Peptides against a protein of PDB entry 3VZA. Designs and how they scored, part 73

Target 1, 98 residues: chain A of PDB entry 3VZA
Amino acid sequence: RVERLCKSKELFEERLGLEIRRIHNEQLQFIFRHIDHKDPDKPYMFTLSINEQGDYEVTSCTPPLDCISEFQLKVRETNNFSAFIANIRKAFTALSFK
Target 2, 62 residues: chain B of PDB entry 3VZA
Amino acid sequence: AAYVTQLYYKISRIDWDYEVEPARIKGIHYGPDIAQPINMDSSHHSRCFISDYLWSLVPTAW

## One batch from the design tools (peptide; made by RFdiffusion4, then SolubleMPNN)

Design b2_p17_5_s1 (from b2_p17_5, 7 letters changed)
Fold by OpenDDE base, seed 5:
Formats: sequence, structure tokens, C-alpha cells
Structure b2_p17_5_s1 (fold): chain B 98 residues (1-98), chain C 62 residues (1-62), chain A 17 residues (1-17)
Amino acid sequence: as target 1 above (98 residues)
Amino acid sequence: as target 2 above (62 residues)
Amino acid sequence: SEVEQFERMLNWLINTK
């Protein structure tokens, strides 16, 4: 089971181009790659925490996204975390075209 | 790793087939209405194309 | 609920070392 779990993580990281890390101050870091076809290893990332009210809070976004605050509002309203992550990736993709 | 893989599933709704050759990207995407099989030869596509394709399966409607 | 379970999982990911 442990071996399969490790393989699963590796497959997700490579195939989705998404790495997830726990970082300081009780945050999760989401790192997207494979966004820019001309530079597949270029990272696009954001960090997420749960605030004192228990709500999702984006604590950083690199590069910055104008829509990130709206997405934070949407995920708080809908709790659709999947759409939240997918929309962020879509926004990063659009940004990569400059 | 168990928790992070659970998170990946919550995000993507993809379940991989772990018993196939490394060059085969095989699994199932569980959409809200239809479960769709995934079966690609990774040697025929770039990493970016593969990721874009898989993410295209994930609904963006809130 | 599924949402609550996901939140607990997320919190675990955040808080476990």
C-alpha cells in the first residue's frame, strides 16, 4: 500500500503538473508546472490556509492573479475545491500567454 | 502520502491504473455525470499536452 | 459530510509534521 501511495503521488505530480507541499505557518503550497509549453518547468504557485473563521484563505500567489480574490470568495461560497484549483490553473495558463 | 493522494483525487477526480507500463497513462475520470476512461500513450504527447488534457477533464463551473 | 471530511484532511495536511 505504501508503495502504491508513493507511486500515486508521483503519477499525479507528473501527469497533472501539480505539486502540493506543507509549508510554514500552517499553509499548503500548490505548485503548477507544465503551464507554459515553451517552459514546462516554470512554476506557477499559490499558498492556502484555513483562517480563524475556518475559511479558505489564499496567502500568496506567484505570479499574482487579479482573479484570485474572486476565486477565494467563490470557493468559500460553493466549497467546490476542485473548481477552485482548476480555475486557478486556467488563470495561470491565460497569464502564460502574456 | 495517503492524505495527499486523497487530495489529488478530490481535485481531479482521477483514479489511476497502477498496473500498466510506465508509458501508458491509464485511469478513470469520474465526472459529475459520466465516468470517462483515460488511456494515452505518453510517448505520443508532450508533458504539457498531457497535463492540459487531464485538466480539461476537470469542471471549472462553480 | 464529504466537505467536512475534506476539511479535516486539509487541516491534517497543513498541521501534521
Scores: peptide ipSAE 0.176, ipTM 0.921, DockQ to the pose 0.094
Fold by OpenDDE base, seed 2:
Structure b2_p17_5_s1 (fold): chain B 98 residues (1-98), chain C 62 residues (1-62), chain A 17 residues (1-17)
Amino acid sequence: as target 1 above (98 residues)
Amino acid sequence: as target 2 above (62 residues)
Amino acid sequence: SEVEQFERMLNWLINTK
């Protein structure tokens, strides 16, 4: 079972191009790769915390996204975390097309 | 690993088939309306294409 | 602990829509 869990994590990381890490101050770091087809290893990332009110809070976004504040509002309203992450990836993808 | 795997499922709604060879990307995506099988030969696609395809299965509607 | 904090956060996320 432990082996399966480790394998599962690796499969998700590679296939989705998404790494999830815990960082200081009770934050999660989401690192997207495979965004830029010309530079598949280029990271697009954001960090997320839960504030004192219990709401999702984006604490950083690199590169910055104009829509990230709106997405934070949307996820607080809908609690649709899946759509939140997917929309961020979509936005990063759009940003990669210069 | 257990928690992060649960989070990946929460995000993607994908359940992998762990018994297939590494070159085979096989699983099931559980959408709100229908479960869709995933079955790809990774050797036929770039990493970016694979990721783009899988993410295309994830609804972006709030 | 750090581990407990991370688990707490993950559990919270998992329990959302």
Scores: peptide ipSAE 0.156, ipTM 0.921, DockQ to the pose 0.771
Fold by OpenDDE base, seed 3:
Structure b2_p17_5_s1 (fold): chain B 98 residues (1-98), chain C 62 residues (1-62), chain A 17 residues (1-17)
Amino acid sequence: as target 1 above (98 residues)
Amino acid sequence: as target 2 above (62 residues)
Amino acid sequence: SEVEQFERMLNWLINTK
């Protein structure tokens, strides 16, 4: 089971181009790669925490996204975390063409 | 790794087939209404194309 | 609920030493 879980993590990281890290101050870091086809290893990332109210809170976004605050609001309203992450990736993708 | 893999499933709704050769990307995406099979030869595509394709399976509607 | 379990999972991931 342990071996399978490790393999699963690696498959998701490579195939989705999404790495998830635990970082300081009770945060998760989401690192997207495979966004820029000219530079597949270029990272696009944001950090996330759960605040005292229990709400999702974006604590950083690099490069910055104009829509990130709206997405934070939407995920708090809908609790659709999947759509939240997918929309962020879509936004990073759009940004890579600018 | 159990929790992070659960998180990946929560995000993508993809379940991989772990018994195939490394170059084969095989699994199932579970949408709200239909399950869609995934079956790709990774050697035929760029990493970016593969990721873009897989993410295209994930609904963005809130 | 599923949401509560997910949030607990996130908190576990965040706070695990």
Scores: peptide ipSAE 0.182, ipTM 0.921, DockQ to the pose 0.093; fails the geometry check
Fold by OpenDDE base, seed 1:
Structure b2_p17_5_s1 (fold): chain B 98 residues (1-98), chain C 62 residues (1-62), chain A 17 residues (1-17)
Amino acid sequence: as target 1 above (98 residues)
Amino acid sequence: as target 2 above (62 residues)
Amino acid sequence: SEVEQFERMLNWLINTK
């Protein structure tokens, strides 16, 4: 099972182009690649924490997204974390075409 | 890696078939209504195409 | 520990909708 779990992580990272890392101060960093077809390794990333109120909080976004604050509000309202991540990727994709 | 793989499933709703050859992208996407099989030959597609396709399976409706 | 803190956060995230 341990070997399968390691393989699973690698498959998700490569196939989704999404790396998830823990960083200082109990935050998660989400790193998207495979966004820009002309530069597949270019990273698009944001960091997420749970604030003292127990809510999702985006602590950084690189490159910046105008819609990130709205998405944070939406995920707090709906708890739809999947849609939250997918919409961020969609926004990064749109940004890559500009 | 148990926790992070659980998070990947929570995000994508994809379950991979771990018994196939590396060049085969095989799994199941569990949508809200139906389960959709995934079965691709990775040698026929770019990394970006594969990622875009898989993410297209993930609903963006809140 | 740092690992435990990370696992707590992941568990919280996973248990949302």
Scores: peptide ipSAE 0.159, ipTM 0.921, DockQ to the pose 0.826

Design b2_p17_5_s2 (from b2_p17_5, 10 letters changed)
Fold by OpenDDE base, seed 1:
Structure b2_p17_5_s2 (fold): chain B 98 residues (1-98), chain C 62 residues (1-62), chain A 17 residues (1-17)
Amino acid sequence: as target 1 above (98 residues)
Amino acid sequence: as target 2 above (62 residues)
Amino acid sequence: SSVEQFKKMLDWLINTK
C-alpha cells in the first residue's frame, strides 16, 4: 500500500504537472509545471490556507493572477475545489502565452 | 501520501492503472456524466501535451 | 458533509507530520 501510494503521487505529479507541498505556517503550496511549452519546467504556483473562519484563502500567487481573488470568492461560494484548481491552471496557461 | 493522493483524486477525478508499463498512461477519468478511459503512449507526446490533455478532462464550470 | 470532510482532509494535509 505504501509503495502504491508513493507511485500514485509520483504519477500525478508527472502527468498533471502539479506538485503539492506542505509548507510553513500551515499552508499548502501548489506548483504547476508543464504550462509553458517553450519552458516546461517553469513553475507557476500559489499557496493556500484555511483561515480562522474556515474559508479557503490564497496567501500567494506567483506569477500574480488578476483573477485569483475572484476564484477565491467562487470556491468559497461553490466549494468546487476541482474547478478552482483547474481554473487557476487555465489562467496560468493563458498568462504563458503573453 | 494517502491524503495527498486523495487530494489529487478530488481535483482530477482520475484513477490510474498502476499495473501497466511506465510508458503507458492508463486510467479512468470519472466525470459528472460518463467515466472515460485514458490510454496513451507517453513516448508519442510531450510532457506539456500530456498534462494539457489530462487537465482538459477536468471541468472548469463552478 | 462532503465539504466538511474535504476541508478536514486539507487540515490533515496542512498539519501532518
Scores: peptide ipSAE 0.549, ipTM 0.951, DockQ to the pose 0.094
Fold by OpenDDE base, seed 3:
Structure b2_p17_5_s2 (fold): chain B 98 residues (1-98), chain C 62 residues (1-62), chain A 17 residues (1-17)
Amino acid sequence: as target 1 above (98 residues)
Amino acid sequence: as target 2 above (62 residues)
Amino acid sequence: SSVEQFKKMLDWLINTK
């Protein structure tokens, strides 16, 4: 089972181009790659925590996204975490063409 | 690893087929209405194309 | 609820060393 779980994680990381890491100060780091077709390894990332009120909180975003605060509000309202992550990737993709 | 793989599923709604050869990307995407099979030859596509395609399966409507 | 369970899962991921 452990071997299967490790393989699963590796497949998701490579195929989705998304790495999820635990970092200091009780945060998750989401690292997107495969965004820029000319530089597939270029990372686009944000960090996330759950505050004392139990709400999703974006603590950093690199490169910065104008829409990230709105997305934080939307995910708090809808609790659609899937759409939250997908929209962030979409925004990073749009940014890579500028 | 169990929780992170669970998180990947909650995000993507994709379940991989782990029994196929490494060059084959095979699985199922579970959308809100219907399930959609995934079956790609990775040797025919760039890493970016594969990722873009898979993410295109994930709804962005809130 | 399902939302609470999901947040608990995230909380576990966030807090485990």
Scores: peptide ipSAE 0.539, ipTM 0.951, DockQ to the pose 0.093
Fold by OpenDDE base, seed 2:
Structure b2_p17_5_s2 (fold): chain B 98 residues (1-98), chain C 62 residues (1-62), chain A 17 residues (1-17)
Amino acid sequence: as target 1 above (98 residues)
Amino acid sequence: as target 2 above (62 residues)
Amino acid sequence: SSVEQFKKMLDWLINTK
């Protein structure tokens, strides 16, 4: 099972181009790659925590996204974490074309 | 890795077929209404295309 | 709730290493 879980993680990382890391100060780092077709390894990332109130909080976003604060609001309202991540990727994708 | 793979599923709603050849991207995407099979030959596509395609399966409606 | 369970999972991911 452990072997399967490791394989699963690797498949998700490669196929979705999304790496998820635990980082300092009780945060998760989400690293998107495969965004820019001209530079597939270029990372687009944000960090996330759950604050003392139990709310999702984006603590950083690189490169910055104008819409990230709105997305934070939306995920707090809807709790649709899937849409939250997908919308961030979509926004990064749009940014890569600018 | 159990929780992180669970998180990947919660995000993507994709379940991979782990018994196929490494070059075959096979699985099932579980949408709100319809489960859709995934079956791609990775050698025929760029990494970016594959990722874009898979993410296109994930609804962005809040 | 499912939301609470999800956040607990995230909390576990965030706080354990």
Scores: peptide ipSAE 0.549, ipTM 0.951, DockQ to the pose 0.094
Fold by OpenDDE base, seed 4:
Structure b2_p17_5_s2 (fold): chain B 98 residues (1-98), chain C 62 residues (1-62), chain A 17 residues (1-17)
Amino acid sequence: as target 1 above (98 residues)
Amino acid sequence: as target 2 above (62 residues)
Amino acid sequence: SSVEQFKKMLDWLINTK
């Protein structure tokens, strides 16, 4: 089971180009790669916490996204975490063309 | 590892087939209405294409 | 609820050392 879990994580990281890390100050870091086809290893990332009120809070975004605040609002309203992550990736993808 | 893989599933709704050869990307995406099979030869595609394709399966509607 | 359970899972991921 442990071996499968480790393999599962590796498959998701490589195939989705998404790494998830625990970082300081009680945050998760989401690192997207495979965004820029000319530079597949270039990271696009944001950090996330759950604040004292129990709400999703984006604590950083690199490179910055003008839509990230709206997405934070949307995920709080809908609790659709999947759409939240997918929309962020979509936004990073659009940004990579600029 | 159990919780992070659970998170990946919650995000992507993809369940991988772990019994196939490494070059074969095989699994199932569970959408809200239907389940779609995934079956790709990774040697025929770039990493970016593969990721873009898989993410295209994930709905962005809130 | 499922939402609460999900947030608890995230909390565990965030806070587990």
Scores: peptide ipSAE 0.547, ipTM 0.951, DockQ to the pose 0.094

Design b2_p17_5_s3 (from b2_p17_5, 9 letters changed)
Fold by OpenDDE base, seed 4:
Structure b2_p17_5_s3 (fold): chain B 98 residues (1-98), chain C 62 residues (1-62), chain A 17 residues (1-17)
Amino acid sequence: as target 1 above (98 residues)
Amino acid sequence: as target 2 above (62 residues)
Amino acid sequence: SEVEQFKKMLDWLINTK
C-alpha cells in the first residue's frame, strides 16, 4: 500500500502539475507548474492555513493575485475546496498571459 | 502519503488506473453528474496541455 | 459533518511532522 500511495502522489504531481508541501508555521504550500506553456516549470504558488477560528486562510500568494482575498471569502462561505483550488489555478493561468 | 493522496482526490475527483503503462494516462473523473473516463497517450501531448485538460474537468462553480 | 472531517484531515496534514 505504501508503494501504491507513493506512486499515486507522483502521478498527481506530474499530471496536475500541483505539488503540496507541509511548511513551517503550520501551513500547506500549493505549487502549480505547467501554467505557462512557454515556461512550464515556472512555479505559481500560495500557502494556506486553518486559523484559530477554524477558517481557511491564505497566508501568501506568489505571484500576487488580486482575486485571492475574494476566493478566500468564497471558500469560507461555500466550503468548496475543489473549486477554490481550481479557481486559483485559473487565475494564475490568466495572469501568465498578461 | 495517504492523506495527501486523499487531498488530491478531494481537489480533482480523479481516480487513476495504476495498472497501465506509464505513458498511458488512464482514470476516471467523478463529476457531480456522470463519471467520465480519462484515457490519453501522454506521448501525444505536452505536459502543459495534459494539465490544462485535466484541470478543465474540475468545476469552478462555487 | 463532512466539512468538519475534511478540515480535520487538513489539520492533520498541516500539523503532522
Scores: peptide ipSAE 0.587, ipTM 0.952, DockQ to the pose 0.094
Fold by OpenDDE base, seed 3:
Structure b2_p17_5_s3 (fold): chain B 98 residues (1-98), chain C 62 residues (1-62), chain A 17 residues (1-17)
Amino acid sequence: as target 1 above (98 residues)
Amino acid sequence: as target 2 above (62 residues)
Amino acid sequence: SEVEQFKKMLDWLINTK
């Protein structure tokens, strides 16, 4: 089971180009790669916490996204975490063409 | 690791086939209406193409 | 609820040593 779980994590990281880390101050870091086809290893990342009210809170975004505050509002309203992450990746992808 | 893989599933709705050779990307994407099989030869595509394709399966509607 | 369970999972991920 442990072997499978480790393999599963590695497969998701490579195939989705998404790494998830725990970082200081009770936060999760989401690191997207495979965004820029000219530089597949270039990271696009944001950090997330759950505040005292139990709401999703984006604590950083690099590079910055104009839409990130709106997405935070939308995920709080819908609780659609999948769409939240997918839309962020879509926004990073659009940014990579600028 | 169990919670991390669970989170990946909650995000992507993809279940991998762990019994195939490393170069084969095989699994199932579970959409709200229909399940779609995934079956790719990774040697035929760039890492970026593979990721873009898999993410294209994930709905962005809120 | 499913939402509560999901957030509990995230809390575990965030706070586990």
Scores: peptide ipSAE 0.584, ipTM 0.952, DockQ to the pose 0.093
Fold by OpenDDE base, seed 5:
Structure b2_p17_5_s3 (fold): chain B 98 residues (1-98), chain C 62 residues (1-62), chain A 17 residues (1-17)
Amino acid sequence: as target 1 above (98 residues)
Amino acid sequence: as target 2 above (62 residues)
Amino acid sequence: SEVEQFKKMLDWLINTK
């Protein structure tokens, strides 16, 4: 099972171009790659925590997204974490063309 | 690893087929409507295309 | 609830080194 789980993580990382890391100060880092077709390894990332109120909180976003605050609000309201991540990726994709 | 793979599933709703050769991207996307099979030959596509395609399966409606 | 379970999972990921 451990081998399967390890393989699973690797497959998700490569195929989705999404890496998830635990970082300092009780945060998760989400790193998107495969966004820019001209530079597939260019990272687009954000960090996430759960604040004292138990709410999702985006603590950083690189490159910055002007829509990230709205997405934070939306995920708090809907708890649709899947849509949250997918919308962020879509926003990064749009940004890569600018 | 267990929790991160669980998170990946919660995000993507994709379950991979782990018994196929590496060049085959095979799995199932469990959307809200109908389960959609995934079956791609990775040698026919760029990494970016593959990722874009897979993410296109994930609903963005809140 | 499903939401609580998910947040617990995330909390574990966030707080586990």
Scores: peptide ipSAE 0.593, ipTM 0.952, DockQ to the pose 0.095
Fold by OpenDDE base, seed 1:
Structure b2_p17_5_s3 (fold): chain B 98 residues (1-98), chain C 62 residues (1-62), chain A 17 residues (1-17)
Amino acid sequence: as target 1 above (98 residues)
Amino acid sequence: as target 2 above (62 residues)
Amino acid sequence: SEVEQFKKMLDWLINTK
């Protein structure tokens, strides 16, 4: 089971180009790669926490996204975490085209 | 690792086939409609294309 | 609920050593 779990994580990281890390101050870091076809290894990332009210909170976004605050509001309203992550990736992709 | 893989599934709704060779990207995407198979030869595509394709399976409607 | 369970999973991922 441990071997399967490790393999699963590696497959998701490589195929989705998404790495998920636990970092300091009780946050998750989401690192997207494979965004810019001209620079596949360039990272696009944001950090996430659950605040004292139990709500999703984006604590950083690099590079910055104008839409990130709206997405935070949307995920709080809908609890659609999948759409939240997918829309962030879509926004990063649009940003990579300048 | 169990929780992070659960998170990946909650995000992507993809379940991989772990019994195929590494060059074969095989799995199932469980969307709101009928489940769709994934079956790609990774040697035929760039890393960016593969990622873009897989993410295209994930609905963005809130 | 499913939402509560998901948030609990995230909390575990964030806080468990």
Scores: peptide ipSAE 0.597, ipTM 0.953, DockQ to the pose 0.094; fails the geometry check

Design b2_p17_5_s4 (from b2_p17_5, 9 letters changed)
Fold by OpenDDE base, seed 1:
Structure b2_p17_5_s4 (fold): chain B 98 residues (1-98), chain C 62 residues (1-62), chain A 17 residues (1-17)
Amino acid sequence: as target 1 above (98 residues)
Amino acid sequence: as target 2 above (62 residues)
Amino acid sequence: SEVEKFKKMLEWLINTE
């Protein structure tokens, strides 16, 4: 099972171009690659925590997204975490086209 | 790794087939309508195309 | 609830793994 779990993580990272890390101050870092077809290794990332109220909170976004605050509101209202991540990737993709 | 793989599934709703050769991207996407099989030859596509395609399976409706 | 379980999973991931 350990081998399967390790392989699963690697497959998701490579195929989705999404790396998930635990970083300092009790946060998760989501790192998207494979966004810019001209620069596939360029990272697009944001960090996430769960605040004292139990709500999702975006603590950073690089490069910045004008829509990130709205997405944070939406995920708090809907609890649709999948759509939250997918919409962020969609926004990063749009940004990569200038 | 159990929790991170669980998170990947909650995000993507994809279950991989772990018994195929590395160049074969095979799995199932579980959407709200019908389960969609995934079966690609990675040697025929760029990394960006593969990622874009897989993410296109994930609904963006809130 | 499923929402609570998911958030607990995230909290575990943040604090442990």
Scores: peptide ipSAE 0.599, ipTM 0.952, DockQ to the pose 0.098
Fold by OpenDDE base, seed 3:
Structure b2_p17_5_s4 (fold): chain B 98 residues (1-98), chain C 62 residues (1-62), chain A 17 residues (1-17)
Amino acid sequence: as target 1 above (98 residues)
Amino acid sequence: as target 2 above (62 residues)
Amino acid sequence: SEVEKFKKMLEWLINTE
């Protein structure tokens, strides 16, 4: 089971180009790669926490996204975490062409 | 690792087939209505194309 | 609820640096 879980994580990281890390100050870091086709290893990332009220809170975004605050609001309203992550990746993708 | 893999599933709704050769990307995407099979030869595509394709399966509607 | 369970999972991940 442990070996499968480790393999599963590696497959998701490579195939989705998404790495998830635990970082200091009670945060998760989401690192997207495979965004820029000219530089597949270029990272696009944001950090996330859950505040004392139990709400999703984006604590950083690199490069910055104009839409990130709206997405934070949307995920709080809908609790659709999947759409939240997918929309962020979509926004990073759009940014890579500019 | 159990929680992080659960998180990946909650995000992507993809279940991988772990019994195939490493170059084969095989699994199932579970959408709201229909489950869609995934079956790709990774040697035929760039890493970016593969990721873009898989993410295209994930609905962005809130 | 499902939402509560999901958030608890995230909280566990967040708190296990």
Scores: peptide ipSAE 0.600, ipTM 0.953, DockQ to the pose 0.094
Fold by OpenDDE base, seed 4:
Structure b2_p17_5_s4 (fold): chain B 98 residues (1-98), chain C 62 residues (1-62), chain A 17 residues (1-17)
Amino acid sequence: as target 1 above (98 residues)
Amino acid sequence: as target 2 above (62 residues)
Amino acid sequence: SEVEKFKKMLEWLINTE
């Protein structure tokens, strides 16, 4: 089972171009790659925590996204975490063309 | 790695087929209405195309 | 609730994995 889990993580990382890391100060780092077709390894990332109130909180975003605060509000309202991540990737994709 | 793979599933709603050769991207996407198969030959596509395609399966409606 | 369970899973990831 451990081997299967490791393989599963690797498949998701490569195929989705999304790496998830635990970092300091009780945060998760989400790193998107395969965004810029001219530079597939260029990272687009944000960090996330759950604050004292139990709410999703974006603690950083690199490169910055104007819409990230709105997305944080939306995920708090809807609890649709899947759409939250997908919309962030969509926004990073749009940014890569600017 | 159990929880991280669970998180990947919660995000993507994709379940991979782990029994096929590495170059074959096979799985099932579980959408809100109907489950759809995934079946691609990775050697025929760029990494960016593959990722874009898979993410296109994930709804963005809140 | 399912939402609470998901957030607890995330908290576990944040703290231990």
Scores: peptide ipSAE 0.597, ipTM 0.953, DockQ to the pose 0.097
Fold by OpenDDE base, seed 2:
Structure b2_p17_5_s4 (fold): chain B 98 residues (1-98), chain C 62 residues (1-62), chain A 17 residues (1-17)
Amino acid sequence: as target 1 above (98 residues)
Amino acid sequence: as target 2 above (62 residues)
Amino acid sequence: SEVEKFKKMLEWLINTE
């Protein structure tokens, strides 16, 4: 089972091009790759925490997204975390088309 | 690893088939309406295409 | 609730490896 869990993580990371890390100051880092077809390894990332009120809080976004504050509002309202992540990836994808 | 894989499932709603060869991307996507199979040969596609395709399965409606 | 359980899972991920 442990081996399968490790394999599962690797499959998700490679196939979704999404890496999830715990970083300092009680945050999660979401790193998207496979966004730019010309540079598949170029990372697009954001960090997330849950504040003292229990709300999702985006603490950084690189490169910056104009829509990230709206997405934070939306996920707080809907609690649709899946759509939250998917929309961020969609926004990063749009940004990659210079 | 258990919680992170659970998070991946909560995000993507994809369950992989772990018994197939590495080059075969096989699984099931559980959408809000129906479950749909995933079955593709990774050797026929770029990493970006594969990721784009899989993410296209994930609804963006709030 | 499912939301609370999910957030608790995230909190676990945030606070542990």
Scores: peptide ipSAE 0.600, ipTM 0.953, DockQ to the pose 0.097

